# Ledger of designs, part 118: peptides against a protein of PDB entry 3T6J

Target 1, 375 residues: chain A of PDB entry 3T6J
Amino acid sequence: PIVESYIGFIESYRDPFGSRGEFEGFVAVVNKAMSAKFERLVASAEQLLKELPWPPTFEKDKFLTPDFTSLDVLTFAGSGIPAGINIPNYDDLRQTEGFKNVSLGNVLAVAYATQREKLTFLEEDDKDLYILWKGPSFDVQVGLHELLGHGSGKLFVQDEKGAFNFDQETVINPETGEQIQSWYRSGETWDSKFSTIASSYEECRAESVGLYLCLHPQVLEIFGFEGADAEDVIYVNWLNMVRAGLLALEFYTPEAFNWRQAHMQARFVILRVLLEAGEGLVTITPTTGSDGRPDARVRLDRSKIRSVGKPALERFLRRLQVLKSTGDVAGGRALYEGYATVTDAPPECFLTLRDTVLLRKESRKLIVQPNTRLE
Target 2, 372 residues: chain A of PDB entry 3T6J as posed
Amino acid sequence: PIVESYIGFIESYRDPFGSRGEFEGFVAVVNKAMSAKFERLVASAEQLLKELPWPPTFEKDKFLTPDFTSLDVLTFAGSGIPAGINIPNYDDLRQTEGFKNVSLGNVLAVAYREKLTFLEEDDKDLYILWKGPSFDVQVGLHALLGHGSGKLFVQDEKGAFNFDQETVINPETGEQIQSWYRSGETWDSKFSTIASSYEECRAESVGLYLCLHPQVLEIFGFEGADAEDVIYVNWLNMVRAGLLALEFYTPEAFNWRQAHMQARFVILRVLLEAGEGLVTITPTTGSDGRPDARVRLDRSKIRSVGKPALERFLRRLQVLKSTGDVAGGRALYEGYATVTDAPPECFLTLRDTVLLRKESRKLIVQPNTRLE

## One batch from the design tools (peptide; made by RFdiffusion4, then SolubleMPNN)

Design b2_p15_7_s4 (from b2_p15_7, 11 letters changed)
Fold by OpenDDE base, seed 2:
Structure b2_p15_7_s4 (fold): chain B 375 residues (1-375), chain A 15 residues (1-15)
Amino acid sequence: as target 1 above (375 residues)
Amino acid sequence: PYVVEDWTHLGHVRG
């Protein structure tokens, strides 16, 4: 088997400022079958990047073909095990040298495992579909999230010599219609500028890319889905995201007005964006469970994903990217923290919903380190 | 064992 590993101070999610890495390492085996799908995705990456909702001037100047593999983890050392990885985490290196993507397939497989009777917050009609397509939808989302999410976008930089990596005279900010007015100076980085929101903001961008691009027919074809199956995968992917946004409330601490998990915060933000879109796209309804205690249901109108959801996500995603590219911390913080705010304001009453989420919380899933044998 | 969170994608643009 092909073995991959990495080790070091890599991920900074435990740092409130997003800068200090936690020591982490893994040893994994390549899953060739799933890797083939990701390789096809890589082959289409350059074209798919053009489908993202920002001008080419806000995308990488040169496409650098990345690696993408699906890995089955044998051993993982760290505080948490990821489902996907995009490295390096340095913007300058990603832009100039490229990057590598991995999907931790057996981690996802554990995440896929859902018992129907324990599946919370979904309509009964959606449960079987959700269970059937959760796995495939995760594969699609992870692939897009890593490769085209984290792997997309350009940071505008002025180097130590005063040279810009963009044409100041011709590049226009699509949000303002004006020339670029801010950028990263020498020594400034994404994390250093955006600090406390950097990790969650970037995860939100990557998740949004996944939702946005999964609507592209070519993406589903790459993963082997067509026709009704492709549409079901799309639906379940979006449904999972809005459900995740509700579940995310577990990771919000009202007393401190802060989030304890960057990805969950990101998913809540996306939920807020899609709720804001209105038109019946997403509905969260408080209910009473069979036990007589509070419950809730999330409904996503499949017919409105493209007509309502996609445009809303497009606008939001473009704003995320533009603010990131230009190093506009004030604008970025205002946008992101606005959507990340949790109140009990109607109609959603998120703080009340949080109580429901906590009430319906199930035991945490665990992944046990696997072993291998020769046959 | 590790606690599994749904959709825990890691690796992002670092500052």
Scores: peptide ipSAE 0.034, ipTM 0.694, DockQ to the pose 0.282; fails the geometry check
Fold by OpenDDE base, seed 1:
Structure b2_p15_7_s4 (fold): chain B 375 residues (1-375), chain A 15 residues (1-15)
Amino acid sequence: as target 1 above (375 residues)
Amino acid sequence: PYVVEDWTHLGHVRG
């Protein structure tokens, strides 16, 4: 078998300022079959990057072919086992040297295991589709999230010598219609500038890229889905995201007005964006469970994903990228924290929904180190 | 032990 490993100070999610990496390491075996799908995705990456909703001037100047592998993890040392990884985490290195992507396939497989009777917050009519396509849709989402999410976008930089990596006279900010007015100076990084929101903001951008690009037929074809299957995978991917936005409320602490998990905060933000789009795209309905206690249902209108959801997500994703590229911390914080705010305002009443989420909290799955044997 | 939360990029340690 092909074995991969890494070790070091890598992920900064536990640092409030998003700067200091936590020491972690893993040993894993390559899953050749699933890796082949990701290789096809890599082969299409340069073209798919052009489908993202920002001008080429906001994308990397030169495409660097990344590596993408599906891994079955044998051992993982750290505070949490990821489903996907994109390294290095330094944007400058991603732009100049390239990056590597991995999907921890057996971690995802554990996440896929859901009992129908325990599946919360979905309409009964959606449960079977959700169970059937959660796994496949998650594979698509993780692939896009890592490769084209974290692997996309350019930071505007002025180097130590005063030179810019963009043409100040010709590059236009698509949001303002004006020339670029802010950038990263020498020594400034994404994490150093955006600090407390950097991790969650970046995860939100990556998740949004996944949702946006999963609508592209070429993406679904790469993963082996066509026709009705492709549409179901899209539907379940979006449905899972809006459901995750509701579940995310577990990780919000009202008393401290803070989030305890960056990815969940990101998913809540996406939910808010899609709710704001209106037109019946997403509906959250408080209900009463069979036990007489509070419950809720999330409904996504699949017929409105492309007509309502995609345009809303496009605008939002473009804003995320433009603010990131220009190092506009004030604008970025205003945008992101606005959507990340949790109140009890109608019609959603998110603080009340949080109580429902906590009440309906499911048991957590334990990840146990697997064994191997000679056959 | 590691706990995989629903639709999480990173797992959580429960201890």
Scores: peptide ipSAE 0.036, ipTM 0.693, DockQ to the pose 0.181; fails the geometry check
Fold by OpenDDE base, seed 5:
Structure b2_p15_7_s4 (fold): chain B 375 residues (1-375), chain A 15 residues (1-15)
Amino acid sequence: as target 1 above (375 residues)
Amino acid sequence: PYVVEDWTHLGHVRG
């Protein structure tokens, strides 16, 4: 088998300011079959990047072909085991040297192993479809999230010599129609500027890229889905995201007005964006469970994903990218924290829904580190 | 053993 490993100070999610890396390491075995799909995705990455809703001037100047591998984890040392990884976490290195993506396949397997009777917050009509396509949709979402999410976008920078990496006279901000008015100065990084929202904001951008690009037929074809299957994978991917946005409330602490998990905060933000789009795209309905206690149902109208969902996500995703590229912390914080705010205001009553989420919380899944043996 | 949360993707935190 092909073995991959890394060790070092890598992820900064445990730092409230998103800057300090936590010591992490893994040893994994390459899954060749699944890696082949990601290789096809990489082969199409340059073209797919052009489908993102920002001008080429807001995309990387040079496309550096990354590696993408599916891995089965043998051992993982850290505070949390991810489903996907994009490294390095340094802008300068990503832009000049490239990056690597991995999908942790056996971690995903744990995530999508759900019993129908324990599946919460979905309509009965969606449960079987959800169970069938959750795994495949995860592969699509993780691939897009890592490769084209984290792997996309340009930061406007003025270097230590005063030179810009963009043409100040010709580059136009697509949101304002004006020239670029802000950028990163020498020594400023994404994390240093956006600080407490940097990690969650970036995860939100990456998740949004996944949802947005999964609508592209070429993406589904790469993963081997066509026709009705492709549409079902899209539907389940979007349904999974809006459900995750509801589940995310578990990780909000009302007393401290803070989020304890960056990815879940990101998913809640996406839920809020799609709810704001209206027109019956997403509906969360409080219900009463068979036990007489509070429950809820999330409904996504499949027929409105492209007509309502995509445009809403497009606008939101473009705003995320523009604010990121220009280093507009004030604008970025206002936008992101606005969607990340949890209140009990109608019609959603999110704090009340949080109580329901906590009440219906599923048992934790335990991952056990495996051993390999020669037989 | 470790408890995993569904849909946790990690990467790209630039410090």
Scores: peptide ipSAE 0.037, ipTM 0.704, DockQ to the pose 0.287; fails the geometry check
Fold by OpenDDE base, seed 3:
Order: C-alpha cells, then structure tokens, then sequence
Structure b2_p15_7_s4 (fold): chain B 375 residues (1-375), chain A 15 residues (1-15)
C-alpha cells in the first residue's frame, strides 16, 4: 500500500494568537477507491474557483494543481483528529508553491455513525434523510472546504523590496468601490495580523465556500449525484451546517466571552448569517422533550436555499474574502466578532439555547487507532 | 482542516 505521513509543528489552533504550531503527526494508508471523486474535483478546481463570489483579482494569479487523496489513518498524534487537511497553512506558499489536500476517510466514517434515537435538534421528518445523506454530504463538504475553501483567495502583499503582487491602479475593492488601501507588508501573515480570530475566520470562510459551491450542479455531478439525490445532498449539507451552528454553543464559554473550538465558532457564525437572511430560511424552535425538559428543533426550508440562503452567503463570503485579502483586521474583526457574539437577546435567545444544547449533549466519540494487515 | 465537533480544542486535548 501507499503510505503517507507528516510530522511537525503544523496546526496553530491551540495558540490563542494563532501563531505557534502544535506538534502533530500521522501515518496513513492511501485509499485508492475513495480518492477518485476528489481527483475529479481537482480536475474541475480551476473552473470552480471562478464561481466564487469575488473578482479574479482577489483570486490566485496562477492555478497550481493540488493533490487530493483519501487516507485511512492508522496513527494520529495530536490534540484532535481532523476529517480533512489542507497544507501548508501558509497562504503565501499556497499561492506560489501549491498545496495538498487529504481526506481522512475512516475518520469521516466514524462521524457518520449516528443512531436515529440519539439524533438531536432535527424534525422527525428530516432524521431519516439526514442519516441517509450525512455521509455523502460530508464528502462533498470536506472536499470543497479543503480544496476550494482553504485553497482559494489571494492575499495582497507588498514584499521587502516594495513590490506589490497586485496592480494598485486598477484593482478595485468590490465592497467599497475604491482602490485597495491596505495589504500585508513584508513579514506580515494572515495569522500574525488577524491573531485571535484568524483560525476561526478562515474555517468560516472555508465552510462557507463549501455551502456556496455545493449548490453548483457540476460539484454534485463530480460526486455522482444528480436529480433528486443531488437536491437531497444539498439539503442535508445545509441542514447539517445550521444544526452544527446550534451545537456549537457547547463550545462557547459565557463567563470568558470566548470560544474553545474554532470550527464550531465558524459554524455558529454561519448560522447567524443564515438566520439574518430571514424569510423563513432557518428556524430554531424551543420545544419540550419527552422527558419534560427543554429541547429544540432546527428547520431549514429547502425551497429557500437558493433564493434566500445563497445570496446571503454570497455577500457574507465576499466580505470575508475581501477583508482577508486586504489585511483589514479592524473590518474583519468587526464583522466576524459581530456574528460570533452570543447573547440572550430575543428572538433567538442563544444563551438559553446553549443551556438546551448542554442538556442534550451527546457522549463524545472515542477514536481508537486501528491496525492493518495484508490480505 | 475540517473537523467535526470537539476534535480540535483551544488549549485542550481531546481524550
């Protein structure tokens, strides 16, 4: 079998300032059968990048064909096991040298295992559909998240010699209509500038890319879904995201006004964006469980995903990218922290919902590292 | 990277 591994100071999620990497390593085996879909996605990546809601001037100048492989992890040493990876984490290197994507297939398989009776916060009518399509929708989301999420966008940079990687005279900020007024100076990076929000902000951008592009027929076709199946995959992917936004409240610490998990914070932000869109797209309804204690239900109107959800997400995603590209920390922080704020203000009453989420918290899944043998 | 739920915590090791 083909064995892949990496080791080193890679992910900075445990650093509050997003700069210092945690020592991490894995050993995995290539799953050739599961890699085919991702290879097809790579083949369409250059075209799909053009579908993202920012001008080409805010996208990478040159497309560099990345690798994308499905892996079965045998050993993972670190504080957390991801379902997908995009490396390197340095945006400048991603732009100039390229990147590699991996999907940890057996990790995803564990995530798919959910018992219907334990599935929280969904309407009964959605549970079977959710169980059926969660796996396939995750494959789509992870692929898009890594390849076209983390793998997209350009940072505007002035190098040590004073040269810009963009034309200052012609490039226009689509949000302001003005010329570019800020950029990354020599020695500045995404993490160094955006610091405490960098990791979560980037995950939010990547997740948003996934939701946005999963609406594209070509994406679903690549993964083998057409017609009603494609629509169900889309629905479940969006439903999973809004549900995750609710679940995310577990990882908010009210007393410290902070988040303990970057991805879950990102998912909460997306939920807030989609709630703000209104028009009945997303509804969270407090209920009473069979035990007489608080519960909740998340509803997503399938018919409004494209008409209401997509435009809202488009605007938000564009703002995320523009602020990232221009190194506008003040604007980026204002936007992101605004959506990441958790209060008990009506009508959502998120702090109250958090109590419900904690009450309905499921047992953590324990990941047991496997072995393998030749057959 | 893409993670599910509590599989990457700030300053906390999953176990």
Amino acid sequence: as target 1 above (375 residues)
Amino acid sequence: PYVVEDWTHLGHVRG
Scores: peptide ipSAE 0.181, ipTM 0.721, DockQ to the pose 0.096

Design b2_p15_8_s1 (from b2_p15_8, 8 letters changed)
Fold by OpenDDE base, seed 5:
Structure b2_p15_8_s1 (fold): chain B 375 residues (1-375), chain A 15 residues (1-15)
Amino acid sequence: as target 1 above (375 residues)
Amino acid sequence: ALGQGPTGTFYADFS
């Protein structure tokens, strides 16, 4: 089999400032069959990038064809085992040198092992559908998240010689209608500028790209879904995200006003965006469980995903990208921290919901290193 | 997998 590995200071999630890498390493085997699916996604990547809600001037000048491989992890050393990876983490290098994507297929499989009776916060009518399509929808989301999420967008840069990588006279900010007023200077990076919000903000952008592009028929076709199955995959992907936004409250520490997990913070932000969209798209209802204790239900109106959800996400995602591209830390922080704020304000009462989430917390799954044989 | 390091971004589980 084809063996892949990486070792080094790679991920910065444990750095509050998002800059210092944690030492990680893995050894994995290439899953050729699953990789073929992601190769089809790569083949469509240049076209799909054009579907993102920003003008070409905010996208990479040249498309660099990335690698995308599905991996079965044999061993992983680090604080967290990812479902997907996009490397390198340096946005400047991603834009000029290229990048590689991986899906950790057997890690994803662990997430699929859900018992119906233990599945929290879903309507009974959604549970069977969720169980059926959680896995496939995750494949879609991970692929889009890595390849077209992390792999998309341009940073506006002035180099050490004073040259810009964009035309200052002609490029217009789609949010303001004005010329570009801010950019990255030489030596400034995404992480150095956005600091404490950089990791979570980027994850939020990537997750939003996944939700947004999964609505595109070509994406579903690439993953082998058609007709009603495609619609169910879309629904479950969105449902999973809004549920994850509720579950995210576990990772918020009220006393410190701090998030302990970047992806969960991102998912909470997305939940807030979709709740703000209103019109009955997302509803979180406090309930009483069979044990007489607090519970909750998340409901997503399938019929409103395209009409209400997509436009809301489009606007939000465009704002994320524009603020990222222009290095507008003040604007970016105001936007992101606004949605990431957890209060007990009605109608949502998120701090109260957090107590419910903690009460219904599932036991941590154990991931065990597999044993391989030559047969 | 975010950071000023040369490697890629993390996608975590939803649980």
Scores: peptide ipSAE 0.032, ipTM 0.723, DockQ to the pose 0.429; fails the geometry check
Fold by OpenDDE base, seed 2:
Structure b2_p15_8_s1 (fold): chain B 375 residues (1-375), chain A 15 residues (1-15)
Amino acid sequence: as target 1 above (375 residues)
Amino acid sequence: ALGQGPTGTFYADFS
């Protein structure tokens, strides 16, 4: 088998300031079959990058073909096992040297293991579809999230010699209609500037890219979906995300007004964006369970994904990217923290919903490290 | 999210 590994101080999610890496390592075996799908995605990446909702001036100047491999993890050492990885985490290196993507396929497989009777917060009519397509939709989401999420966008930089990597006279901020007013100085990084929101913000951007681009027929075709299956994969991917946004409340600590998990915070933000879009796209309804205790249902109107959801996500995603590119920490923080704020304000009453989420919390899934054998 | 370090990571925390 083809074996891949990495080890070192890699992920900074446990650093409140997003800067200090936690020691992590894995050993994995290449899954050739699934890797082939990601290779097709890589082959389309340059074209798909153009579908993202920002001007080419906010995208990398030169496409650097990345690697993308699906891996079956044999051993993983760290605080949490990811489903996908994009390395390096340094945006400057991603822009100049390229990057590598991996999908931890057997981690995804574990995530796919959902028991219908334990599946919370979905309407009954959605449960079977969700169970059927959760896996495939998640593969799509991970691929897009890593390759075109983390792998997209440009940071505007003034180097140590005072030179800019963008034309100050011609590049226009699509949100303001003005010339670029801020950028990264020499030695400034995404994490150093955005600090406490950097990790979650970037995850939110990457997740949003996944949702946005999964609507593209070419993406679904790459993963082998067409017709009704493709539409179901899209629906389940979006449904999974909005459900995850509700589940995310578990990871919010009201007493400290903070989030304990960057990805879940990101998913909550996306939920808020899609709720804000209105028009019946997303509905969260408090209910009473069969046990007489509080419950909730998330409904996503599939017919409104393209008409309502996509435009809302487009605008939001563009704002995320523009603020990131320009190093506008004040604007970025205002935007992101606004959507990440958890209150008990009507109509959502998120703090009350959090109580429901906690009440309905299922046992944490265990990932048991596999072994290999000769047959 | 792009953490400071070589990896942006997707965590499978959807249930």
Scores: peptide ipSAE 0.031, ipTM 0.735, DockQ to the pose 0.494; fails the geometry check
Fold by OpenDDE base, seed 1:
Structure b2_p15_8_s1 (fold): chain B 375 residues (1-375), chain A 15 residues (1-15)
Amino acid sequence: as target 1 above (375 residues)
Amino acid sequence: ALGQGPTGTFYADFS
């Protein structure tokens, strides 16, 4: 067996300011079969990066081939267990030294064990597809999220000597049509500038990259999906995201006007973006459950993913990246907090939906360490 | 990072 491990102050999701890392560590065994899919994704990464909706000037100057491995975790020490990891978490190091990605395959497998009768907020017609393709779609999403989400984009920097890592005269902001007017100064980082929204904003960008690129036939092919299966994986991936955006309301605290989970906030933002796109792409309908209590249904129109969803996500994702690259905290905060706002305004009535989400909340699951043996 | 939890996908906190 091939064993991988890491340990240290790594993830800052529990820091409201996104700066202080939590001490964590794991020991895992390489899953060779699944790793082969991620290796193919890595082999296509340089090309796939060009498919992202920003100019090359907003992408890394030099492609650095990362590692990507699927792992079966034996032990995980920390407050939370990820499904995927991209390290290091320092953007400068990712850009200059490279990075490593891992997928915790057996963590994903635990999440796949959903009982049909307990699956909330989906139409009955979607439940079987969702159950069938949730796992495969998660593999795709995790791969894209880590490798091409967290692994993409450039920060514009002026170093301590006054030198820029971009040509001030020729690089154009695609949103404004103007020259670059803001950047990171020496000592400024993503987390230091964007602070309270940094983690969630970055997760939103990474999740959006996943949704956006999962539409690419090459991506689905890498994961072994073609034809109708590929379309079902796409559909379920998008459906899962919009459902997750609804579920995210559990992690909003109305009294404090804050989010308690960065990834869930990110998914709510994506839901809001896709709802804003309109045209019947996403609908959330309050219903009455069989118990006579409030319920809800999320519907995603499969036929409108590419025609309505993709363009909306493209525009949003480009804005996220441009604001990130330029260190435009004011613009970034305005954009992100706008979509992250939870009100009870019609037609969605998100605060009312939150009550429904809480009412239908699943019991907390425990993850237990697996056993392993030599055969 | 991307996590899986009982509610779906998130960086799961089990503390």
Scores: peptide ipSAE 0.104, ipTM 0.801, DockQ to the pose 0.098
Fold by OpenDDE base, seed 3:
Structure b2_p15_8_s1 (fold): chain B 375 residues (1-375), chain A 15 residues (1-15)
Amino acid sequence: as target 1 above (375 residues)
Amino acid sequence: ALGQGPTGTFYADFS
């Protein structure tokens, strides 16, 4: 077997300022069969990057072919086990040296196990479809999130010698129609500038890339889905995201006005964006459970994903990227914190919904490290 | 990183 491992101060999610990495490590075995679909995604990555909703001037100047492998993890030491990884986490290195992607396949397999009777916040008519396609849709989302989410976009930089990595005279900000007015100076990084919102903002960008690009027929084809199956995978991927946005409320602390999980905050932001799009795309309905206690249902109108959802997500995703590229912390913070704000304002009443989410909270899954043997 | 959380595949900071 091919063994892969890493160890070190890698992920900064536990640092409130997004700067200090948590010490973590894993040992895993390459799953050759499961890696094949990700290699096909890599083969299409350069073309798919052009489908992202920003000008080429906001994308990396040179495409660097990354590695992408599916791994079966044997040992993981850290606060949590990821489903996918993109490293290094330094945008400058991603631009100049490249990056590596992995999918932790056996972690995903555990996530696929869903008991229908315990599945919360979905319409009954969606439960069987959700159970059937949750796994496959996660494969698509992980691949896109890592490779084309974290692996996309350019930071505008002025180096220590005063040279720019972009043409100041010709590059136009697509949101303002003006020349670029801000950038990263020497020694400034994504994390150092965006600080408290950096991790969650980047996860939100990556998740949004996944939702946006999963609508592309070529992506579904790469993963082996066609016709009605492809449409069901798309639907379940979007449905999972809006459901996750509701579930995210568990990780909000009202008393401190803060989020305790970067990815869940990101998913709540996406939910807010899709709710703002209106037109019946997403509906959250408070209900009464069979136990007589509060419950809720999330509805996603499949027919409005492309007509309503895609344009809303496109505009939002472009804004995220432009603000990231230009190092516009003030604009980025205003945008992101605006969508990340949790109040009890109608019609959503998110603080009330949070009480429902907490009431319906499932027990945390316990992941046990496996053993393997050569027979 | 895309992680696994209590409610699905989410990278969970459990702190």
Scores: peptide ipSAE 0.116, ipTM 0.811, DockQ to the pose 0.100; fails the geometry check

